# Ledger of designs, part 81: peptides against a protein of PDB entry 3J47

Target 1, 121 residues: chain A of PDB entry 3J47
Amino acid sequence: IRLTNQLKSLKGLQSKLKDVVEYLDKVINKELPINHTILGKLQDVFNLLPNLGTPDDDEIDVENHDRINISNNLQKALTVKTNDELMVIYISNLVRSIIAFDDLIENKIQNKKIQEQRVKD
Target 2, 26 residues: chain B of PDB entry 3J47
Amino acid sequence: NAQYHLLVKQGDGLLTKLQKYGAAVR

## One batch from the design tools (peptide; made by RFdiffusion4, then SolubleMPNN)

Design b2_p20_7_s1 (from b2_p20_7, 14 letters changed)
Fold by OpenDDE base, seed 4:
Parts: C-alpha cells; sequence; structure tokens
Structure b2_p20_7_s1 (fold): chain B 121 residues (1-121), chain C 26 residues (1-26), chain A 20 residues (1-20)
C-alpha cells in the first residue's frame, strides 16, 4: 500500500511536472501569462516530496537499499528538473517585469517631454 | 548549476539597473 | 542608458533560450 501510494504520487508529480513544462513553454513563447497558482502548486508538490533522504537505519534488506538509492537518485533528478523549471519561470517573470518596467519608464519620459513641449508653446 | 547561477545573477543585475533607472525617472 | 538596459534584456532572453 505505501509503495503503491508513493508510485502513484510520483506519477502524479511527473504528470504535473509535464503540465508545468508545457505551461512554461507557452509562457516563454509569450502565448500565455504566468499563472502564479501553477507555480505555487509546484512549490507545494516540491515541499510535499517526502524527505526520503533520512536513512532510517532500520535493518531493511540490501535489495531494498538499492531500491531506496534508486528512488533517492530519481528524486534528486526530479528535484533538479523541478528546480530548473522553477528557474525558467523565475527568469521569464523577471524578463517580463523588466520589459514592463522599461515600457513604463519610456512612457513616463515621453509624457514628461510632451509636458515640457506644451510649456514652451 | 553554473549557467543557472550566471543567468540569475545577470537577471538580478538587470533588475537592479532597471530599479535605479526607474528611481532616476521619478 | 535605456539602450544599454534593452541590450542586457535581449542578452538575458538569449541565455534563457539557450537553457531551453
Amino acid sequence: as target 1 above (121 residues)
Amino acid sequence: as target 2 above (26 residues)
Amino acid sequence: SIEKLLKEIEELQKEMKELQ
């Protein structure tokens, strides 16, 4: 039962991760705005990843230790992949914020120039 | 990892410059 | 300079594409 639930949770995480990657690709391509709710759910999924890195020193057979190590390596790989995705989101948001702020600055400069011209006329 | 940290650092640098520019235009 | 900031934004966009 626990292993089946872990496998189901892992499959659910993999599916969500795929959905997020697809969403991120659309966001990077400027096809969609960033959904902060998806980002929050990813962070929640990441925080809900059990700390499977506590070796509880309970005498579970050498064959299970290899499976736990494979699971930990897979989790580490998934953690790295999730971190890379979160970064791409972060950078995409940063770039958008920068562009929007640059446009705001330019608009303010233009408005100031228009006001200065109206005072000279 | 290293490329990641470089990109984040560049983004933070750009954000800082943008903030300075926005403050100068205010 | 605004032009310098725009250039740095373009460089960041390029690096973001290289990470994809």
Scores: peptide ipSAE 0.310, ipTM 0.851, DockQ to the pose 0.083
Fold by OpenDDE base, seed 1:
Structure b2_p20_7_s1 (fold): chain B 121 residues (1-121), chain C 26 residues (1-26), chain A 20 residues (1-20)
Amino acid sequence: as target 1 above (121 residues)
Amino acid sequence: as target 2 above (26 residues)
Amino acid sequence: SIEKLLKEIEELQKEMKELQ
């Protein structure tokens, strides 16, 4: 029963990571705005990762050392992958904020030029 | 890692330019 | 590092609000 739940959680995590990658690709391509709900769900998955690695410090002998190393390597690889995904989201948000600020500055400059022209007339 | 640090550094550079431009427009 | 970047984004959003 516990192994089946871990496999189901891992499949759920894998599906969610796939959805995040697909979302990230759409954000990189500027097809979609960054959805804070996806970011929140990803953070929730990260907060659950320590809890997903902690079923059974109780009772299994020396034959599982290879399985523990594979699980830790997979968790590390998933952590690195998800960190890279979060980084892409972060940069995409930063770039979007920069563009929006640049447009706001340009609008303010144009408004000042229009006011200066009206004072000269 | 290295590409990301480069991209973060580019973002910080753009941010600093925007701050200077915003201050010059004020 | 990520927390510093988040703080810089919040500062940018604040400046954007002050420019409106």
Scores: peptide ipSAE 0.242, ipTM 0.838, DockQ to the pose 0.059
Fold by OpenDDE base, seed 2:
Structure b2_p20_7_s1 (fold): chain B 121 residues (1-121), chain C 26 residues (1-26), chain A 20 residues (1-20)
Amino acid sequence: as target 1 above (121 residues)
Amino acid sequence: as target 2 above (26 residues)
Amino acid sequence: SIEKLLKEIEELQKEMKELQ
């Protein structure tokens, strides 16, 4: 049950991220107007992300087109890192759920043994 | 990717064994 | 065996630490 809920939550997050990407692609292609509320929430998500490394204050006079590609590479690296962190958290919670279930089984066996002893006395 | 799939497969194997054990203790 | 399951859990925890 708990593991299935975590997998469902991860699938829900993946679907939502896909919807955000599809929305951004439609905005870039001028198929949809920029929704300031969605953009604000996206900015809040980016602000909660560990600082996308401020390009060190060394004057990169790189034309606006190359900044978009560097930003995309850094966003991709952060997306991969976030995915890896979420996977580690998922596995950690799986392992914890397994340990807790093992302890529950052991406790149930001990309780059965104690009940069997009390019926023999 | 490959290391992750291996880790997930091991976790699924362990979960399956634990489910069998929990069913045997009921 | 419970002991075998515990050992497999410890191995998974080790592999998870190696992935970090």
Scores: peptide ipSAE 0.296, ipTM 0.848, DockQ to the pose 0.085
Fold by OpenDDE base, seed 3:
Structure b2_p20_7_s1 (fold): chain B 121 residues (1-121), chain C 26 residues (1-26), chain A 20 residues (1-20)
Amino acid sequence: as target 1 above (121 residues)
Amino acid sequence: as target 2 above (26 residues)
Amino acid sequence: SIEKLLKEIEELQKEMKELQ
């Protein structure tokens, strides 16, 4: 039962990571806005991952210690990878917000110059 | 970690400059 | 200037690409 649940959780995580990467690529390419619902669901999975990777401390036979260390190392590597992915999203959004604000400023300056010319004529 | 914090700090600096520019154009 | 902000944005995009 435990091995089957771990394999199912790993497959679910792999599918979700693929969906996140595909979403991140679309966000980097400016094809899609950030979906906060996908990010929220990602955060929920990461909050559940520590609970899935903590076997209740009461029956760890010494032979499973290497498998638990591999699972914890994999979880840590996945957490780092997702933090890097979230950072890429965050910076991409900052850059987009900055460009959009610069365009708004330039449009306001141009509109002000046009009004000043119309009052002078 | 260090490169991450540097990138975030540069982004915050740029955002602050943008806010100042937007306030000067209002 | 706006040109200076655009240059700083391009630098941030480059650093982000180096972290990938």
Scores: peptide ipSAE 0.297, ipTM 0.851, DockQ to the pose 0.082

Design b2_p20_7_s2 (from b2_p20_7, 15 letters changed)
Fold by OpenDDE base, seed 3:
Structure b2_p20_7_s2 (fold): chain B 121 residues (1-121), chain C 26 residues (1-26), chain A 20 residues (1-20)
Amino acid sequence: as target 1 above (121 residues)
Amino acid sequence: as target 2 above (26 residues)
Amino acid sequence: NEKKLQEEIENLQKQIEELL
């Protein structure tokens, strides 16, 4: 029962990770806004993943070395993929901050031109 | 990792330039 | 001053597009 639930949770995580990548590709293409709620839930899942891959130090059975190496390689591959996704989100937020600030600068320039015209009249 | 840190540094450089412009327009 | 600001915003936009 416990192993079947872990496999189901891992499949659910893999599906959600695919959905996040697809969402990030749409954000890069400027088709959709970033959903902070999906991001927060993804971060929580990834913060729990290191705790799923640490063997509790109390069951050293000799058959586990190949399974531990496979688990560590999977955890490293998932960590790299997570870092790439977090990078895309960071860039997307930076781009939005720059656009919003550009609009603010342009609005200030326009307001200054209007004030200079009113002082000449 | 190294490419990620390079990209973040470039983004922070852009943000810092942008902040200097906002201060010069004030 | 305003023209220099606009030129630098355009340069920031190009650097963002190169990072995407």
Scores: peptide ipSAE 0.299, ipTM 0.850, DockQ to the pose 0.083
Fold by OpenDDE base, seed 1:
Structure b2_p20_7_s2 (fold): chain B 121 residues (1-121), chain C 26 residues (1-26), chain A 20 residues (1-20)
Amino acid sequence: as target 1 above (121 residues)
Amino acid sequence: as target 2 above (26 residues)
Amino acid sequence: NEKKLQEEIENLQKQIEELL
């Protein structure tokens, strides 16, 4: 029962990571705005992942050392993948902030030109 | 790691230039 | 002033495209 729930949670995480990547691709392509709620939920999932790899301290069997190393490598790989996703989000936010600022500058230029025309008439 | 920090640093440099430009337009 | 502003926006856009 526990192993089936862990596999289901892992499949759910994999699906959610796929949805996040697809969302990030749409943000990079300027098709969608960044959803801060998706980002927050992703951060929460990653803050909970470190707690999934602590074996409760209650069975000293020397055969589990290789399984713990595999779990730690998976957690490290997930942490690297998280950092890459956070980077893509940061860049996407930066690009959006730049576009919004360019539009604000262009609007200010146009408003100034309209005022200069009204002073000449 | 190093490529990430380079990309972030370039982005921050661009944002800083943009902010200076906005302040010059205000 | 306006032309210099437009040139600086275009240069920023080019720097963004180089980062993507």
Scores: peptide ipSAE 0.309, ipTM 0.848, DockQ to the pose 0.080; fails the geometry check
Fold by OpenDDE base, seed 5:
Structure b2_p20_7_s2 (fold): chain B 121 residues (1-121), chain C 26 residues (1-26), chain A 20 residues (1-20)
Amino acid sequence: as target 1 above (121 residues)
Amino acid sequence: as target 2 above (26 residues)
Amino acid sequence: NEKKLQEEIENLQKQIEELL
Protein backbone atom coordinates (compact mmCIF):
# COMPACT_ATOMS: atom_id res chain seq x y z
CA ILE B 1 0.00 0.00 0.00
CA ARG B 2 2.68 2.63 1.01
CA LEU B 3 4.89 1.97 -2.07
CA THR B 4 1.83 2.29 -4.35
CA ASN B 5 0.91 5.63 -2.73
CA GLN B 6 4.48 6.96 -3.11
CA LEU B 7 4.55 5.86 -6.77
CA LYS B 8 1.12 7.47 -7.36
CA SER B 9 2.25 10.71 -5.66
CA LEU B 10 5.51 10.73 -7.66
CA LYS B 11 3.59 10.19 -10.93
CA GLY B 12 1.15 12.94 -9.89
CA LEU B 13 4.06 15.27 -9.05
CA GLN B 14 5.81 14.45 -12.35
CA SER B 15 2.60 15.16 -14.32
CA LYS B 16 2.00 18.38 -12.36
CA LEU B 17 5.61 19.51 -12.81
CA LYS B 18 5.26 18.94 -16.56
CA ASP B 19 2.00 20.96 -16.55
CA VAL B 20 3.73 23.76 -14.56
CA VAL B 21 6.68 23.84 -16.99
CA GLU B 22 4.31 23.94 -19.98
CA TYR B 23 2.28 26.66 -18.24
CA LEU B 24 5.46 28.64 -17.43
CA ASP B 25 6.49 28.48 -21.09
CA LYS B 26 3.03 29.81 -22.09
CA VAL B 27 3.29 32.62 -19.48
CA ILE B 28 6.80 33.55 -20.69
CA ASN B 29 5.45 33.61 -24.27
CA LYS B 30 2.55 35.88 -23.02
CA GLU B 31 -0.03 33.32 -24.25
CA LEU B 32 -1.74 32.73 -20.85
CA PRO B 33 -2.27 34.48 -17.48
CA ILE B 34 -1.27 32.79 -14.21
CA ASN B 35 -3.75 30.28 -12.80
CA HIS B 36 -3.78 30.76 -9.01
CA THR B 37 -5.69 27.47 -8.60
CA ILE B 38 -2.82 25.51 -10.21
CA LEU B 39 -0.32 27.30 -7.92
CA GLY B 40 -2.41 26.58 -4.80
CA LYS B 41 -2.71 22.87 -5.68
CA LEU B 42 1.04 22.75 -6.37
CA GLN B 43 1.81 24.34 -2.97
CA ASP B 44 -0.50 21.81 -1.25
CA VAL B 45 1.31 18.90 -2.97
CA PHE B 46 4.69 20.31 -1.83
CA ASN B 47 3.50 20.81 1.75
CA LEU B 48 2.45 17.12 1.75
CA LEU B 49 5.73 15.83 0.20
CA PRO B 50 7.77 16.07 3.48
CA ASN B 51 5.21 13.75 5.12
CA LEU B 52 5.56 11.10 2.35
CA GLY B 53 9.26 10.52 3.19
CA THR B 54 8.97 10.13 6.99
CA PRO B 55 9.29 6.45 7.90
CA ASP B 56 6.88 5.59 10.66
CA ASP B 57 9.28 4.67 13.55
CA ASP B 58 8.86 0.93 12.79
CA GLU B 59 12.33 -0.66 12.19
CA ILE B 60 13.26 -0.12 8.54
CA ASP B 61 16.62 -1.93 8.33
CA VAL B 62 19.94 0.01 8.09
CA GLU B 63 20.32 -1.27 4.47
CA ASN B 64 17.80 1.44 3.40
CA HIS B 65 20.04 4.30 4.65
CA ASP B 66 21.39 4.94 1.13
CA ARG B 67 17.84 4.85 -0.33
CA ILE B 68 16.62 7.28 2.38
CA ASN B 69 19.54 9.65 1.68
CA ILE B 70 18.84 9.51 -2.08
CA SER B 71 15.11 10.11 -1.41
CA ASN B 72 15.84 13.07 0.93
CA ASN B 73 18.33 14.58 -1.54
CA LEU B 74 15.82 14.16 -4.39
CA GLN B 75 13.05 15.71 -2.25
CA LYS B 76 15.31 18.64 -1.31
CA ALA B 77 16.33 19.10 -4.97
CA LEU B 78 12.64 18.99 -6.04
CA THR B 79 11.72 21.54 -3.31
CA VAL B 80 14.53 23.91 -4.44
CA LYS B 81 13.55 23.52 -8.11
CA THR B 82 9.91 24.27 -7.23
CA ASN B 83 10.82 27.33 -5.17
CA ASP B 84 12.84 28.58 -8.15
CA GLU B 85 9.89 27.98 -10.53
CA LEU B 86 7.44 29.75 -8.14
CA MET B 87 9.87 32.67 -7.86
CA VAL B 88 10.10 33.01 -11.66
CA ILE B 89 6.27 32.99 -11.75
CA TYR B 90 6.11 35.66 -9.02
CA ILE B 91 8.61 37.92 -10.83
CA SER B 92 6.78 37.46 -14.16
CA ASN B 93 3.50 38.53 -12.47
CA LEU B 94 5.19 41.48 -10.77
CA VAL B 95 6.60 42.69 -14.12
CA ARG B 96 3.19 42.27 -15.79
CA SER B 97 1.52 44.25 -12.97
CA ILE B 98 4.13 47.00 -13.29
CA ILE B 99 3.57 47.28 -17.08
CA ALA B 100 -0.21 47.42 -16.60
CA PHE B 101 0.13 50.10 -13.91
CA ASP B 102 2.54 52.16 -16.06
CA ASP B 103 0.04 52.07 -18.96
CA LEU B 104 -2.71 53.18 -16.53
CA ILE B 105 -0.60 56.13 -15.32
CA GLU B 106 0.22 57.21 -18.89
CA ASN B 107 -3.50 57.03 -19.79
CA LYS B 108 -4.34 59.23 -16.77
CA ILE B 109 -1.67 61.80 -17.72
CA GLN B 110 -2.99 61.96 -21.30
CA ASN B 111 -6.58 62.37 -20.04
CA LYS B 112 -5.47 65.20 -17.70
CA LYS B 113 -3.63 67.01 -20.54
CA ILE B 114 -6.74 66.74 -22.76
CA GLN B 115 -8.92 68.22 -19.96
CA GLU B 116 -6.45 71.11 -19.39
CA GLN B 117 -6.49 71.91 -23.14
CA ARG B 118 -10.33 71.93 -23.19
CA VAL B 119 -10.44 74.44 -20.28
CA LYS B 120 -8.08 76.85 -22.16
CA ASP B 121 -10.24 76.87 -25.32
CA ASN C 1 18.57 31.84 -4.66
CA ALA C 2 20.52 35.10 -4.00
CA GLN C 3 20.20 36.36 -7.63
CA TYR C 4 16.43 35.69 -7.56
CA HIS C 5 16.09 37.60 -4.26
CA LEU C 6 17.95 40.52 -5.84
CA LEU C 7 15.61 40.45 -8.86
CA VAL C 8 12.55 40.35 -6.53
CA LYS C 9 13.92 43.35 -4.57
CA GLN C 10 14.42 45.29 -7.82
CA GLY C 11 10.83 44.51 -8.85
CA ASP C 12 9.49 45.57 -5.42
CA GLY C 13 11.46 48.83 -5.64
CA LEU C 14 10.01 49.50 -9.09
CA LEU C 15 6.46 48.70 -7.87
CA THR C 16 6.94 51.14 -4.96
CA LYS C 17 8.08 53.93 -7.33
CA LEU C 18 5.14 53.24 -9.62
CA GLN C 19 2.68 53.33 -6.66
CA LYS C 20 4.09 56.72 -5.54
CA TYR C 21 3.72 58.10 -9.06
CA GLY C 22 0.15 56.75 -9.34
CA ALA C 23 -0.71 58.49 -6.04
CA ALA C 24 0.83 61.81 -7.24
CA VAL C 25 -1.16 61.71 -10.54
CA ARG C 26 -4.48 61.16 -8.64
CA ASN A 1 14.38 33.33 -20.03
CA GLU A 2 15.67 34.83 -16.73
CA LYS A 3 18.09 37.25 -18.50
CA LYS A 4 15.28 38.42 -20.81
CA LEU A 5 12.97 39.02 -17.83
CA GLN A 6 15.72 41.02 -16.09
CA GLU A 7 16.21 43.12 -19.24
CA GLU A 8 12.43 43.79 -19.36
CA ILE A 9 12.51 44.93 -15.69
CA GLU A 10 15.47 47.26 -16.41
CA ASN A 11 13.64 48.72 -19.42
CA LEU A 12 10.51 49.31 -17.27
CA GLN A 13 12.66 50.95 -14.57
CA LYS A 14 14.09 53.32 -17.20
CA GLN A 15 10.62 54.17 -18.58
CA ILE A 16 9.33 54.96 -15.06
CA GLU A 17 12.41 57.10 -14.27
CA GLU A 18 11.78 59.09 -17.50
CA LEU A 19 8.12 59.58 -16.46
CA LEU A 20 8.93 60.83 -12.91
Scores: peptide ipSAE 0.313, ipTM 0.855, DockQ to the pose 0.048
Fold by OpenDDE base, seed 2:
Structure b2_p20_7_s2 (fold): chain B 121 residues (1-121), chain C 26 residues (1-26), chain A 20 residues (1-20)
Amino acid sequence: as target 1 above (121 residues)
Amino acid sequence: as target 2 above (26 residues)
Amino acid sequence: NEKKLQEEIENLQKQIEELL
């Protein structure tokens, strides 16, 4: 149950992230008007992301194009790191659920043996 | 990417077996 | 029933070892 709910939540998050990307692509292609409410929520999500592109306030006159690529690389690296951490958590929860299931079955087998002994006495 | 998808697919297979077994034990 | 249960546990353990 808990693992199935985590997988369902992860699939739901993945679907929602895909819908956001598809929406952004449609906005970039001018196929849809910018929804200010969606843009505001997206800005809130980006503001809750750790500032992945402030080098401390000391002096680099480098043209706006290279800063966008560096920020995108750090955001991509943190997305990959977050995916790897979520994968490790998923495996750890899977293993824990299998162990807990093995213990439940051993307990059920023992309870059956005790009942069969009580019916023979 | 490919190794990640393989690992997730194997984990989903294990989870499906665990669910079938948990249903057979109830 | 118990033998089938034990075989399913052993098959799950083997799949965990192949995943680690």
Scores: peptide ipSAE 0.301, ipTM 0.845, DockQ to the pose 0.096

Design b2_p20_7_s3 (from b2_p20_7, 14 letters changed)
Fold by OpenDDE base, seed 1:
Structure b2_p20_7_s3 (fold): chain B 121 residues (1-121), chain C 26 residues (1-26), chain A 20 residues (1-20)
Amino acid sequence: as target 1 above (121 residues)
Amino acid sequence: as target 2 above (26 residues)
Amino acid sequence: SEEKLLKEIEELQKEMEELL
């Protein structure tokens, strides 16, 4: 039962990682805004992943060492992939914030110029 | 990893410059 | 949809909490 649940959760995680990549591509293409709630929940999932991949120190014989190594390698690969995805999200948010700030600055400069013209008239 | 940290550092530097510019325009 | 992905994340978090 527990192993079947772990396999199901791992398959769910894999499907979700694909959906996250698709979401990230839409964010990079400026088709969608970044959802901070999705990002936060994804981070929480990843913070729990190290705890899922720690075998409890219970006596599982040497033949499972290859399965544990595969699980740890998969977890490491998933962690790296997610770190890359989070980086892309972070950069996309920074770029959007920069553009929005530049527009605000330009608007403020224009408003000051309009006020200075009105005082001279 | 190293490229990620460099990119984050560049982004933080840009954000800091933007904050200073916004404060100067206020 | 983004909302569907969010729900699927919440379900995965819950399954992960149950495994801990």
Scores: peptide ipSAE 0.392, ipTM 0.820, DockQ to the pose 0.032; fails the geometry check
Fold by OpenDDE base, seed 3:
Structure b2_p20_7_s3 (fold): chain B 121 residues (1-121), chain C 26 residues (1-26), chain A 20 residues (1-20)
Amino acid sequence: as target 1 above (121 residues)
Amino acid sequence: as target 2 above (26 residues)
Amino acid sequence: SEEKLLKEIEELQKEMEELL
């Protein structure tokens, strides 16, 4: 029962990560805005995953090594994929912030020119 | 990892340029 | 849709919490 549930949840996670990549591709193409709620929930899912980056727990039992290696390889692959997705989101937000700031600067320059003209008249 | 850090560094460089432009327009 | 994706993440989070 527990192993069957773990396999089902892992398949669900894999499907979800595929859908997240497809969403991120649309955000890169400026077709959709970034959904912060989706990002936050995805981060929470990853924080519930066992941290594969501690080499110190590698000493536990050679007989489970093949199943642990498959789980570790899959989770490492999922972590890399998620880092790439988070990076795409970060850059998309950065580019939007830059565009918005450029527009604000141009608006301030125009307003200053209008005010200087009104003082000369 | 390395491509990630490079892309973040490029983004930070753009933000810094934008901040300098905003300060020059004030 | 983004909404469908969000619901599926929520279900997965719940299943993972039940396994912990």
Scores: peptide ipSAE 0.372, ipTM 0.816, DockQ to the pose 0.029; fails the geometry check
Fold by OpenDDE base, seed 5:
Structure b2_p20_7_s3 (fold): chain B 121 residues (1-121), chain C 26 residues (1-26), chain A 20 residues (1-20)
Amino acid sequence: as target 1 above (121 residues)
Amino acid sequence: as target 2 above (26 residues)
Amino acid sequence: SEEKLLKEIEELQKEMEELL
């Protein structure tokens, strides 16, 4: 039962990571805005991932050691991949925020010029 | 790793420019 | 949709919490 649930959760995680990659590609292409709520929840999931792959050293039967090492390597690889994806999302958000702020600055400069012209008239 | 650091550095550079423009508009 | 992705993440979080 527990192992079956773990396998199901791992399959779910793999599917979700695929969906995240597809979403990231759309964000990079500027097709979709980043949802901050999705990002926060993904971060929480990723903070939990490292804890799923450290079996306490005290109960690892030698026959499970290769499977556990493969699982830990897979989880570590997934964590690295995830961190890379989150990083791309973060940078994309930063770039969008910068563009939005640049537009705001330009709007403020234009408004100041309009006010200065009105005071001279 | 190197591409990541380059992207972060570009983001920091843009943020710095943004801060300078924000100060000029005050 | 973003909403569907959000729901799937919430389900994954719950499953992870149950595994811990």
Scores: peptide ipSAE 0.391, ipTM 0.823, DockQ to the pose 0.034; fails the geometry check
Fold by OpenDDE base, seed 4:
Structure b2_p20_7_s3 (fold): chain B 121 residues (1-121), chain C 26 residues (1-26), chain A 20 residues (1-20)
Amino acid sequence: as target 1 above (121 residues)
Amino acid sequence: as target 2 above (26 residues)
Amino acid sequence: SEEKLLKEIEELQKEMEELL
């Protein structure tokens, strides 16, 4: 039962991570704005990942050491994947910030041109 | 890890420049 | 100056392209 629940949770996480990557690709391509709720959920998943693989220090026999190592390797792989997704989100936020600043500058330039024209008239 | 840290560092540099620019526009 | 702002935008765009 516990292993099945862990596998189900992992599959659910994998599906969510896929959805996030697809969303981030759309944001990078300027097709969609970043959803802060998705970012928050990813951060929550990341914060829960260390807790998902703390074996309670209950007496689990030496044969589980290999299973613990496999679990730790899987957690490490998931952590790397989550870091990559967070990085893509971060870059996407930077890109959007740059675009917003570019628009602000263009607006300022246009306003200045309008003021200069009003002084000449 | 190292590539990730490099990319984050570059992004932080860009963010800093963006902030300076935003301050100059205000 | 307007020219200075345009130059700063161009620098930011270049850094963005390098990051992507």
Scores: peptide ipSAE 0.309, ipTM 0.852, DockQ to the pose 0.087

Design b2_p20_7_s4 (from b2_p20_7, 14 letters changed)
Fold by OpenDDE base, seed 5:
Structure b2_p20_7_s4 (fold): chain B 121 residues (1-121), chain C 26 residues (1-26), chain A 20 residues (1-20)
Amino acid sequence: as target 1 above (121 residues)
Amino acid sequence: as target 2 above (26 residues)
Amino acid sequence: MEEKLLEEIKKLQEEIEELK
């Protein structure tokens, strides 16, 4: 039962990581908006992942030292990957906010020109 | 790291230009 | 602790599925 649940969790994490990459690719390509709720929940998952790779300090049998190093390296690789994903999302949001604000400014300039023409007639 | 800081700096520069333009249109 | 991660991963899967 425990091992089956851990395998299910790991498969779930792998599927989610694939879906996040696909979502990020669509965001980079400007095909989809960023969902802040997905991002928040992804952050929560990653904040909990560090606690999966620390065996309680009381059972470091020397036979697990290589597995612990692999787990810590995997955790570090996952945290770096997550940080890179969050950075891409942040930049994508910043660029979208800049474009939307540029469009708003252009719309205001056009509206001002229309008002100035109506006052001269 | 360095590419990220460059990209953030470019974004901040664009945002600052856009803020100045928004203030000139008000 | 492991159970909370499972629940959070499940909630994440549901929300990605709502966006497809």
Scores: peptide ipSAE 0.320, ipTM 0.799, DockQ to the pose 0.024
Fold by OpenDDE base, seed 2:
Structure b2_p20_7_s4 (fold): chain B 121 residues (1-121), chain C 26 residues (1-26), chain A 20 residues (1-20)
Amino acid sequence: as target 1 above (121 residues)
Amino acid sequence: as target 2 above (26 residues)
Amino acid sequence: MEEKLLEEIKKLQEEIEELK
């Protein structure tokens, strides 16, 4: 249950990040007005995330090259952690599917033995 | 990496056994 | 910390779904 919920939330985050990128692209292209409610909630998510440095567009000074590298390293570390969690979920679901199928096979073998015994009586 | 490949290889071994049992129960 | 992010993501999904 807990691992399945983490996978669902992670898929949800991926879908939402895609919807945000598509929304930002439409706003950049002037095809849609800015929804202030979506923007406020996006700000709340960014405040809860360890500062995935989007360099605030207001500090284009030469100190940014090291901060951009540190930010990219943090984003990369979070991506690696997320990939490792997805792999653990995948293995856990695979093992669960194997156990459930083994139990189904054993139940089918037992049911076949019971039918063979009923035809012999 | 190496521990992950070991876990995947164990999963593939279980999946192969499971396929053999599934074929024997048909 | 992770559980709060998951709850905020869930709440954000519900609101995107209400806007469709």
Scores: peptide ipSAE 0.302, ipTM 0.799, DockQ to the pose 0.027
Fold by OpenDDE base, seed 3:
Structure b2_p20_7_s4 (fold): chain B 121 residues (1-121), chain C 26 residues (1-26), chain A 20 residues (1-20)
Amino acid sequence: as target 1 above (121 residues)
Amino acid sequence: as target 2 above (26 residues)
Amino acid sequence: MEEKLLEEIKKLQEEIEELK
């Protein structure tokens, strides 16, 4: 149950990030008007996210070099944490698949033994 | 990173053994 | 902090779904 909920939450986050990128691309291309409600909530998400420096802001302020290093270290720590969580999900799904396959093999062996006994009687 | 790749490789080895056992019971 | 971010992301999903 807990692991399935974590996997569902992570898939939901991945889908949302894709929808946000597609929306931002349409706004940049002037294909859609800026929705102020979506933009306000996106700003709230970015304020709660530790500043994921986009590599494209490389033209503002020589005074931010220490803040950029802190941002890059925090982005790296979040990437490592996310990779470790994905790893735990992968291993847990692999172990469950192995157990379910072992139970299926044992059930097939038992059914074969019962059929061989009925042919000898 | 290296410990992860080792653990994945061990899991794939176990899955391959289980597949061979399942094929021998068919 | 992580739980608040997850709840805000969920609320953003609901609002994008209402706009479709």
Scores: peptide ipSAE 0.263, ipTM 0.781, DockQ to the pose 0.023
Fold by OpenDDE base, seed 1:
Structure b2_p20_7_s4 (fold): chain B 121 residues (1-121), chain C 26 residues (1-26), chain A 20 residues (1-20)
Amino acid sequence: as target 1 above (121 residues)
Amino acid sequence: as target 2 above (26 residues)
Amino acid sequence: MEEKLLEEIKKLQEEIEELK
C-alpha cells in the first residue's frame, strides 16, 4: 500500500511539473499572467519533497540502496528542473515589472512636457 | 544554485535602479 | 507527513486545472 501511494504521488508530481513547464512557457510568451498562488503551492511541495526521500530508519535492507539512490537522483533532478522553472518565472515577472514602470515613467515625462507647454502658451 | 543566486541578485539590482529612477521622476 | 504532501500536490493540480 505505501509503495503504491508513493508511486502515485511521484506520477502526480511528474504530471504537475509538466503542467508547470507548459504554464511557464505560456508566461514567457506573455500568453498568461503569472499566478502567484501556483508558485506558492509549488514552493510548498518542494519544501515537503526532502521528506519523501527519507524512509523511516526502521528497515534498511541492502537491496533497497539502488532504489533509494534512484529516488534521490530523481528528486534532485526534479528539484533542479523546478528551480530553473521558478527562475524563469522570476525573471519574466521582473522584466514585466520593469517594462510597466518604464512606460509609467515615459507617460509621466510626456504629461509634464505637455503641462509645461500649456503654461508657455 | 550559484547561477540562480547571481540572477536573483542582478534582478534585485535592476529593481533597485528602477525604484531610484521612479523616485527621481516623481 | 506523506499525506500532507499528497494533499498539497492535489491542491496544485486543482489550481492548474482552473487556469486551462
Scores: peptide ipSAE 0.312, ipTM 0.796, DockQ to the pose 0.024

